# Peptides against a protein of PDB entry 7UQJ, part 75

Target 1, 160 residues: chain A of PDB entry 7UQJ
Amino acid sequence: PELYQNFNITPPRGVLFHGPPGTGKTLMARALAASCSSDERKITFFMRKGADILSKWVGEAERQLRLLFEEAKKHQPSIIFFDEIDGLAPVRSSKQEQIHASIVSTLLALMDGMDNRGQVIVIGATNRPDAVDPALRRPGRFDREFYFPLPDVKARFKIL

## One batch from the design tools (peptide; made by RFdiffusion4, then SolubleMPNN)

Design b2_p13_1_s3 (from b2_p13_1, 6 letters changed)
Fold by OpenDDE base, seed 4:
Structure b2_p13_1_s3 (fold): chain B 160 residues (1-160), chain C 160 residues (1-160), chain D 160 residues (1-160), chain A 13 residues (1-13)
Amino acid sequence: as target 1 above (160 residues)
Amino acid sequence: as target 1 above (160 residues)
Amino acid sequence: as target 1 above (160 residues)
Amino acid sequence: SMQLHPPLEAVLP
């Protein structure tokens, strides 16, 4: 907050963590969630995987997203972390494209419908920012994007 | 174990995490330790600082290193994380150089003496890979090195 | 700004990151520094180790701290990150206690002397918040504390 | 008890 006040930066509702897999996106999101909650002010951390939103919530995904945002608002201050948010994107099938479009549309509406006074931050992580619907990357949504660089090929090669 | 088994990669005995301070080396090592531990297979995570090995263990450092490796073997699968492994290097004094040489020599012997079948991974973190004894960076020791880049200014900017 | 505005939280000049070693304190501080700097507004990130303040700056540490804060003010918006701030605490020697007391006193004065309008944030990281002088943890200094938990095995499992 | 200390939102500038 202070940095944003001092920097005259409007805090993003949505932050997109992007970069190659295993660059620490999920780790950072959790470190964020952990660092955010004090003894006096516990931050509630919610986590969902993009692929789980499609696969586990087929036919109920939109409702589950709504419930997630309601729960996050109820437990504010809170962080919603969407891991692999590009996993909301279909695998190649017309039927999955329609389902994906509906889910993404719901997420757009939820992010747009958040009160700017709400103490809810949304973090999306992806390995493929270009596979994330451009509409999610617009101002008022995931308007801040973090590139987690590949550690130079030497770096990553040595985690494996 | 599973990652290395699944990737058909012989798990390196030693992995060197290097890069500027606060690039996430220690965090990654902890994430790895956590990631490798399933409900069925809890990984034991051991951590030591290189500077502590020199300063706190003066006269007993070699014994403490041996005990650490024995304990790691006893609690396998396990990760030994040496934070600031370059801190095994002396500050400029001949007496400290001798102590350092003995400690590093002990670490070399312990890494060489690990059975390849042992479920013990050693991770060293440093801000100065060139300050790490080249003998530690050879095959069978810290033969895998991870460069943790400074996130490009763009990458980091997007977390705030 | 919005988060502090929305949370009605006066932005702390000083933030204490504490928790077990390798919980991501330094990574978070760096992620913060980087995330704060836009193409239009580059945040300058300064980093010092507590142990270096004592050992490398013996006899000049107070002057170096003053210069650091002046430089941070000159390059605002800026972050000063003190890694291992508990390393400002002496090893048990009367001479080192006096040096420590002088350095900590200087840091207190510098934190108190910051203009609340200044675009300088101070982040201290420690593994031992109780080893940090209680005077540094008072309002107007490191009055916000972040506990970086060990991810419980469950929390770690969910980072993967 | 993981004492998570004040929101990064609050510390994130």
Scores: peptide ipSAE 0.000, ipTM 0.302, DockQ to the pose 0.096; fails the geometry check
Fold by OpenDDE base, seed 1:
Structure b2_p13_1_s3 (fold): chain B 160 residues (1-160), chain C 160 residues (1-160), chain D 160 residues (1-160), chain A 13 residues (1-13)
Amino acid sequence: as target 1 above (160 residues)
Amino acid sequence: as target 1 above (160 residues)
Amino acid sequence: as target 1 above (160 residues)
Amino acid sequence: SMQLHPPLEAVLP
């Protein structure tokens, strides 16, 4: 967020980190949070796993998402990092339990309800961006995507 | 690998990467595999998620583990990386399904069945080492553990 | 090290991590050190910054480097990590203070003086490998280099 | 030939 202030760039509300597993998505999100944190200005970093929200908060997942966004707003500037967000917000299918659809709907509403003036950034990470509900990938939500490539095997080979 | 040659130390059959989420465990395992690969000598990297083995291979998980270890042996030198291994091999409890106990038993047998001279390394990664069955953490299995600390905030700042 | 035993590869005395800032070099070095430490076998991790050696140890930098290598040898198996090594070992230029040349000369001698059987690994990290004295990048010193790629520019640009 | 990333197992003790 602070970097965007200095660059006169409106920070994205949501950023999707995607790429193969073990490309450093979670590490990058944490590194970003740390790098935007100074001694004078600390960014609060909230981390959740998509699958954990479904499994640990069965029946309360919506409320827990709301509380997460409220707490992030209270502790702004802040970053909300959803690791494995495809586990939280899978593509809508006829076989999806109504629970998943409701969680996605709540996440959509929470991301839409973020004022662009808010110092809250949402980072999603997935190995499968195509498994994330396309509604989350629209402008005003995860409207910025980041491909974390596999380090080129040839690049690594030349290192030895 | 080269460092252990000089140390006259038998390489561990299994290595447990543990630490808070987003400390780079999976990235490290991939980077290890790539870094041990040269143009003349490629290491084959096998990756599985603990929870995926349980969910995707319900009723076949044992067979799939056996096949994984056989294929790793066929493609030696090789690394088997189990991400979120606490999802595959949870601590034995009275409430655990027999399926989990059987999978753990199979993994124990496979790790015990590795010859120390084999060019197969097993890396487990978890955020909760205490949630991994202690039987897997004994000598000849995941007998080496690796704590991935949260990078110091100051160290992260210089990365960006 | 153990992986290199099985791979019949002589461990490098020195490893150079290079790549743009923010690629996780320092994090990787720490994670490596942690990941080679078990309860039974702990690796001692020594960390220094190149610029700190010059600034904090003006007139004593050579002695401090010698003491560092002696202590690393005493606490073997050990890793010495030089973060921002281009600050310690800049390319020799006509404008370089004799102090830098002397420090580089001492570091060369210390790396050359490591027996290949020694349980001390040296990791250098830089954002500018071409700013590191080529003498340090020769066989028996930092003879292995590691490129930490930028995560895709599109990934960083949309976060920032 | 740019020797890129040595084995991190080279750097793993």
Scores: peptide ipSAE 0.000, ipTM 0.303, DockQ to the pose 0.146; fails the geometry check
Fold by OpenDDE base, seed 3:
Structure b2_p13_1_s3 (fold): chain B 160 residues (1-160), chain C 160 residues (1-160), chain D 160 residues (1-160), chain A 13 residues (1-13)
Amino acid sequence: as target 1 above (160 residues)
Amino acid sequence: as target 1 above (160 residues)
Amino acid sequence: as target 1 above (160 residues)
Amino acid sequence: SMQLHPPLEAVLP
């Protein structure tokens, strides 16, 4: 939080945590939320799984996204953490259901609608950054990307 | 990082990461350093353990602190991360060795001597914020505190 | 750990988390412990620092290791996390104090004595995997290794 | 749902 103020860098509206499963993305997001909450200033942390928004709210996912952003705005300063965001906003493909396209469009609009003065940060986490719609990775959206590297490829092969 | 810019809050000279062991304090400090480092602007990250400065540099701890802050200033923008800072600067007690009091005094002076325009951020991490000298937790020093909660109390009770 | 059991994969007796300081090894171990703990199945998490076992329990380190493994076995499913395990079990050198050799031998015996049916997983974390006794890195011990790389330079470049 | 973690609302002091 403070480093960005020191550098007079426009805070991103969204940060993409990407890297293999179990690289601490979710934990980092929680730690960031905790680490931005002071005794004087509590940060509200909203967590959603991308797949859960899609699967639990068939036909209501757009509304749930709107409500989430409204609630986050109401409870500023806040963090919206989308775990497994590739499940929410997969790359637009010709085979992609119209539902996914609508959810992506809603999320784009919500991120674009955030004022830079708003104390709402969106963190997306994915194991597959290349499976996230490139439109979400543009400036003013998830324009900052954090790669949580695997513990060594040899380690992954040893665990699996 | 971003949250502080959004708040137009004067960046603290120091941030205290506190919370139980293995709550990601050190990882967060590194992730913050990484997140604040651009292609155009590399942030230099200095890591020291509080106990290591005290134990490895008996009689030189003050000099090592001065050198650390000078080097951090030379390599701006920079982060100085003190892991286990309670080991470096424990609460001043009547039983405290004169060495600890001197180290605390040196660290206080170094933090007070940082220009607010300086691109040096100090992050202290501790499992015991109450074991850190209250003088370090005053405005202009570690005036921002970040509690790294355990993963859920229920998860904690499940893990412990 | 439990993920392996869920997959009917023989759980490793030990996993070595290795990588530079503050790459999230300790955090990952806790996150794994948390993530493997369900409402129905609490995982007990035991944390020890390698250097603390050596320094705090001079002459009792072997007994403390035995007690730790017994307690972990009693509280199955459990994770034993050794932070800074290179401090507990450094590479066998001709200059190695007999104390270190005995601790290593005890840890080897304890890891070898774990039944594969036991729901005890040992995680060692080190910044220096090459400073860990190779005997600990053999099959049936810390036979799985996770390298926690520094946040990739490319990831660092994408964040800003 | 393995709610391993309370909603952070409960964990934020």
Scores: peptide ipSAE 0.000, ipTM 0.328, DockQ to the pose 0.057; fails the geometry check

Design b2_p13_1_s3 (from b2_p13_1, 6 letters changed)
Fold by OpenDDE base, seed 5:
Structure b2_p13_1_s3 (fold): chain B 160 residues (1-160), chain C 160 residues (1-160), chain D 160 residues (1-160), chain A 13 residues (1-13)
Amino acid sequence: as target 1 above (160 residues)
Amino acid sequence: as target 1 above (160 residues)
Amino acid sequence: as target 1 above (160 residues)
Amino acid sequence: SMQLHPPLEAVLP
């Protein structure tokens, strides 16, 4: 807190963790959620996977996102972690465009609608930052990005 | 920052990261250090390993701890990360008790002697929280604990 | 397996994860073990620390390595992860040379003796790749290397 | 002892 108090930095509405699979993006998000929690103030950590929101809630994904943000706001301070956010909000290129576009639009609106004073942090994780809709990467949304470098990618491709 | 500002939470003097090996405790500590740093205010990250302090500095481990805390205070804002802190400060049960007891006592005194306004955060990481001297886990020391769960293996399969 | 089958790439007998402390080497190894596991095929993950093998098994470290490789072969598909492998197999420079040399020789023989068809992957992690015996870094052993860079501290300034 | 909230079920795809 005091270390952070001295920085007067507006908590980002959203942070994008990007980097190749298994670089610890999800682990980092969990550990940030944990680290910000105290005995007196437990941070509620909400985790969703982009593909699961799409697959479980065909036609209701927007409602599930709204409910998630409402619940996160109700349980503030909170972190919403979207793993594989590129699965939720792909770049507007593939034929599932309309359903993806509405979910992206809903997520954009939810992130834009967060009061700057809201104690809700959104973390998106992806292996493919370029597959995330550029609209999500604008200021006031996922405006801060963290690269989780592979251990030298060449050696991983050979293990997988 | 503002999320922490709004919490009015005194930064813990110490935080214990515990959990099975390879759950990203060290990565999280580096990540917190990095994330708290800005272009204007770089957080100095000091990393030591409990076993290395014992092995390199038999009889001088206390002095090395004092120097580390002095250097961390000089380079504040700073994070001191002790990886495998159970190696530095085991529970007072085994025959190397005297050397370990003096190192534990020194670390206790250094953590107790941190001004509450100090811009020095101490993070201890361990795989065995029960192997850490209970005196280190008291209020004003490592008074906050974070469990790093094993990535649920099932849950990771779906991220790749 | 099938991902490896499709690439016609002989799975490396060994992979060296190197980079500064806390860059997620251990986490990555666990994540790879997890990601290669399925509901039908659980990968058994064996973790050992180089310094622990030396300290616990003075005079029996060779036997413990043999048992570890036998157990890993018995529980294939499996991953053997050596954290701080530089502690197990230092460069042939210091007076503990003979004990280290025999352990290195045993590890070399175990890695060389792995049938190319063996479903056992060995991952070594180190902060000091140059402190690992060059013989371990030859083709057919730890012949693939992964650098785990420090999370770029600058990128993180923006999250917190 | 601060009970960390149970590990978020990593939503597997």
Scores: peptide ipSAE 0.000, ipTM 0.331, DockQ to the pose 0.076; fails the geometry check

Design b2_p13_1_s4 (from b2_p13_1, 4 letters changed)
Fold by OpenDDE base, seed 1:
Structure b2_p13_1_s4 (fold): chain B 160 residues (1-160), chain C 160 residues (1-160), chain D 160 residues (1-160), chain A 13 residues (1-13)
Amino acid sequence: as target 1 above (160 residues)
Amino acid sequence: as target 1 above (160 residues)
Amino acid sequence: as target 1 above (160 residues)
Amino acid sequence: APELAPPLEAVLP
């Protein structure tokens, strides 16, 4: 939060954390949630794994996504963290199961339906940014992308 | 290697990182590998996901585990990190698929076969320590367990 | 960054990461920097170790700190990460070497001299928060502190 | 051909 104020940047509705596995994406999302929580102002942190939504909620995944967004709105300020979001919203392909297409469409609609004034931030984490449906990466959705590099040896962490 | 040498501690054969999802288990494993790597002494980091071993290596999973351990030994000092190890080695049950039982048995044998003098550390990470086969948690295997707590909400990680 | 705008929170000039060694402070700082860089908006990450500033820059440490802050300002948006900041800015004591006192005084002046509108965030990391000069922890400096808990001791993190 | 396990990117630190 503080970094964007310094940068005079409007907070995105959605933030995509991407980078190699074990670069701290999920830890960062939790740390961010903890960091915005004060004793007087707690942030509610909702976490879901993309693969869990598909496997556990077969046939109910869309409803569970809607309920998640409603619950996040009810408990704002809140963060919704989708870990392994590529497992939830894989790139649309001609061979993609109808179930995936429906979940992606629901998530798109939910992200588009978020009021920018809402105290709900959506964070997606992926190890495979190219496996995330490009429709989710458009302005007003996951329009801010955050690359978690491997901790490279050389002193110049050009954090791209 | 260097971390254990600095502390005059014999490296465990296996270390289990456990805790809620997004507590930084994978990140810690990478950070440990990086911190033990000097310019003169680089540690090779091998990473596998438990679920990927089952899904991608159906019928070859045992062979791939053997190859992984051989390659880690060849490139020592090395760390083998099994992310979501509960997906690889679920608790033995009467309903356990024969495939899982064979993979678990192979992993047990590989861990038992590691010479304590070898510069190979095995790190397992799980969000469900109770879903890991207790046989893996015995002395000489994952006999060191590491709880990653949720970052306590009070710690204002305001790096937002 | 974005989370603070949603919460109407003024970004701190400086953030102190503290907690036991190996709790992921440095890794978090790097991940944050990565996570604020987009393709269109890269954040420059400057890293220094507190001990390195004293040992490598004896007699030039103050000048190097000034140059670091100037360079960070020139390359904003930027993050300055001081790893092991207790090595740079130990608690002022009557027995404190004059060299440390001068470096601390320079760092205080540099942090006070940061325009709140500047897109420069300073992150300090320490394993010994009580070893950091309290003057650095005052409002307008490292006025936000982030505790990285030990992974709770009960679960045997015996990566000893 | 079984997709070779992605090369062990030895992430050299």
Scores: peptide ipSAE 0.000, ipTM 0.362, DockQ to the pose 0.065; fails the geometry check
Fold by OpenDDE base, seed 2:
Structure b2_p13_1_s4 (fold): chain B 160 residues (1-160), chain C 160 residues (1-160), chain D 160 residues (1-160), chain A 13 residues (1-13)
Amino acid sequence: as target 1 above (160 residues)
Amino acid sequence: as target 1 above (160 residues)
Amino acid sequence: as target 1 above (160 residues)
Amino acid sequence: APELAPPLEAVLP
């Protein structure tokens, strides 16, 4: 945040953490949240799982997303972390595709509606960047992507 | 994979990662997947949680397992990672035991049906190797077991 | 356990692991469980997620908690790990608040009902210690708290 | 309603 302000760079609204599952995406997103939080500048961390947005909030998911972004805006500086954001991707069933399309559309609108002056960073974690709707990966949304590589080849030879 | 092909060794179809929960089994399985993935040889990683197979797919779990193995076979070389595979173990309720028995039977059949020439590795992660059906631990299934030890005793003295 | 017995110190019934999400709370709780487990003294590890207690066991959550504590008592020495224990915190919906209040009340009673001679340690992991009911944080319950700091600031500069 | 089957493919980059 501060680095972007000092350089007059529009902070990326969204950062996509992608990589093989359990490479520490969630660990790192969480690590970033509180490494950015000092005693002087508490960063509020909001976490949602993509699968929970779909399964727990069927019929209210859009409202819960709006409330999440409102609370994040109220508690600036803040980080919204979507774990398993690929869980918001369309599943090949027609009825679920419509629900997914609505939720993704709401998330797009919320990311677009963030004023560039807001200190809200959105982090999406996925194991499947290609399953994330390309519309979410456009400039002004999840326009930065960080690959989480696996720990080095030495682990392979110990397990094989 | 390549090591097994070069030595004419039949690759283990299944590897059981066991150890105290959160010893990094999921992290390591994921670490193995992309350490085996190079720019020249992309390994496709499939992940399922044992508890999700039971709870989310009641009535379609067997079909979803079949589709998982078909997609893994289509995207060779591939790794299928079952996190919480002990979640497929029979729960002491009679109705759940039948569902579990059917799902485990399907998984056994899918593991047995993998041609030895397939570049599909199955990794099961469990906190309770003794709760995994012994039939899954037989040769040609999860016939290799890797214990994930805890970080050394020094962590205990910092927390106690 | 042994250290507490040797010093005639009443072992804490509950330990709260708190810190930014993914700082390895679950990893560490799990690491503690089996570092305390030797060949001579196997520690039984029980794991539940707070969100699963609420969502999967609607109407039986209290019974499942009782059974969990009974099994933990039967398999002493044992560790009960509640991941996402902040998932037992009241959600702002009135109907869910009542369910949460009942489940939290049951957990309180189970923690209070543990004989000091029992070798059952309860570990709660949360990303939001302030969202955990203060009654759970009282002496004789989760009366020890361990902060899981983030990995150092160097990770921030690599991602920003 | 049955919970949504998680999407099948994780294509590693």
Scores: peptide ipSAE 0.000, ipTM 0.178, DockQ to the pose 0.090; fails the geometry check
Fold by OpenDDE base, seed 4:
Structure b2_p13_1_s4 (fold): chain B 160 residues (1-160), chain C 160 residues (1-160), chain D 160 residues (1-160), chain A 13 residues (1-13)
Amino acid sequence: as target 1 above (160 residues)
Amino acid sequence: as target 1 above (160 residues)
Amino acid sequence: as target 1 above (160 residues)
Amino acid sequence: APELAPPLEAVLP
């Protein structure tokens, strides 16, 4: 958090953590939340999973996203962590594509509607950055990306 | 741990996490412990530092290692994390080399003495895998290695 | 990084990351460095360990600290990460206490000598914030502190 | 006195 103020870099509204599964994206997001919490200023950490937004919130997903951003704003300073944010990207069925497009459009609007004065940071995590809607990766949204490389590709394969 | 149980892969007795400093080896070990902990099966996490074993336990290091492995066995399922395990490698003085050799030999014996039926996993972390005694890297000890690369191989962090 | 810019809080010259070992302090510092590095503005990341400053640099530690801050200033924007900064705190021997006091005094002077216009951030990490010299924790030095709780205590952050 | 080994920080999840 403090590093961006020091560099006078307009903090992105969103940070995309991307990299292969189990590279510590979720752990890093939690560590960020904890690191930003002092005794005097506790950061509220909200976590959602992209697949849960689509599966559990079918028909209510947009409302749930709005409520999430409202709660995050209410509990500032706050972090919203979307784990598996590529789970909001359309899966193979046309009916799902429409639902995904609507949810992604809502997320875009919510990120665009965050005033730069808000103490809300959005962290997206994905194993498939190329499956994340390019619109989410534009300036003012997830405009900073962190690659979480595999511990050398050789090391993961021996766990399988 | 759970990855290996889930895959019915006989968990290695030891896993070596290696890579540049601050690549998240310790954090990954904790994440693994947390991820393997369900509400029904809590994993006990033990941490020691290689330099502490040599400096703080001079004359008692072997006993302290034995007690650590006993406690880990008592609190199964458990993870023993050795941070900076290369700190058990001999420093420049011959008298220290003998102390190091004794401690490393004790660690080898403890790892070899872990029955495959124990729910104890040993994770070693090092910034210098080549400084870890090759005997520790043999099958049945730290026989799996995970390289932790720097987060952005693309971001040329000139770590000076 | 971005959290602080959003808060328009004058970035502290120094940030203290504290919490139990393996809570991701070093990984966070690297993630922060990576996050602040764009293709256009690469952040230079310098890392030192408190114990290395005392042990490897005996008699040259002050000069090495000065050179470190000079290089950090030369390669702006930059982050200096001191891992295990409590390792600069006096060990029990009187001769070591004098060496520690001299090195800490040099670090204080270097932090105080950083013009607020410099694009240099200092991050200290410790497992023992109470072992860090209180003079380092004063305003204009490590004046912001981030507690890195254990993952379980992190789970007690109201994940709403 | 040998410094007591730091307590086993059992991170009980």
Scores: peptide ipSAE 0.000, ipTM 0.289, DockQ to the pose 0.079

Design b2_p13_1_s4 (from b2_p13_1, 4 letters changed)
Fold by OpenDDE base, seed 5:
Structure b2_p13_1_s4 (fold): chain B 160 residues (1-160), chain C 160 residues (1-160), chain D 160 residues (1-160), chain A 13 residues (1-13)
Amino acid sequence: as target 1 above (160 residues)
Amino acid sequence: as target 1 above (160 residues)
Amino acid sequence: as target 1 above (160 residues)
Amino acid sequence: APELAPPLEAVLP
């Protein structure tokens, strides 16, 4: 309450961290969580990878999202960080990905259902903001976007 | 071993974090240390500022570097983070700065002497990678570079 | 207007980011600037280091602060980020530092003179919040404080 | 053993 109350900021329901891989999106989300946590007021940080929600929980992804938001609500103030959110919420270009469509719909509903009085922030990180369903980028959802630009290209991230 | 083994990455002896001030270099190093630390396997994080090693330990900077690396080796797995490493190891432009030349030579020797089997990572952060002695940027030293760009705030950073 | 209006938040005149070095204070300020910037509404981000204002502009520090706030006002919406603000506005413990006293007084006056209707946020970052003049930490100035803890390795990241 | 659902709560310190 107090962090968001101290800001009187209706916590953005969602913040989109976008930018090339290795630009510190995941780190920033963790740092935000850590920085917003005081000795007196711990922020609970939930991290999920978008692809992991799809791959690990075939047929339960919607339930896992609901549980995640419920737990985040229970442990307010909290941050839900979706790493690689484009893996969870790809653009609904193909009618064939009903599974993606249902997960996106669930995420939309969960973000819409977050009472503005709740102290749950959702941070989505992506390397491909244009691969994220535009419905997630609407006001009251991931309506705040942070670009994390590449390091100037010469350093070949040989992440070998 | 396991974290580095899990990545099959021969831990870079040194990683250079470079990019404009306030791009999260220091935070990334700390978050890496924290993320690599489990309840079972704590990573010891050593932080030094390059300028502080020069200013606080006139005539002992080489000894302090040796002690730092010895302590890091003793407390493996460990991260040595040099914030503002350009302050410690400026480019050897003038033969006259023998003090800088000796410190750089000591740091080079310490980085070269780190057995690749050791679980000591050295992270150097700088706002000016070109101000870091090129000898430190060679293979087996700070041979991995992570640029930390300014978040391209499409916002006009008028850094006036 | 709209971003702050949408939140009906009187933008805090000042936000103090405090915590140990390398906890992401500067990164957070940049990220905040980036997030608040849309394609339609760019936030101008002004970054100054407290010590640099003192060292580069002996006798002009007050004028440079005024110019900074004027430029920030001219480029609304804007963020002024003072890195190491404790270097600019040290605690007025010694009567002898008239220069510090005048700079602090100027900063106080500038923060007080910010019309609450203005879209200028001032973010001060410090590793030593107790080294910042208490007058700057009063309501209507840096009245909001964000602690950036070290990821203390001991801190139970129950990443359960 | 069923991979325990990654525990929901990362309590930040």
Scores: peptide ipSAE 0.000, ipTM 0.331, DockQ to the pose 0.082; fails the geometry check

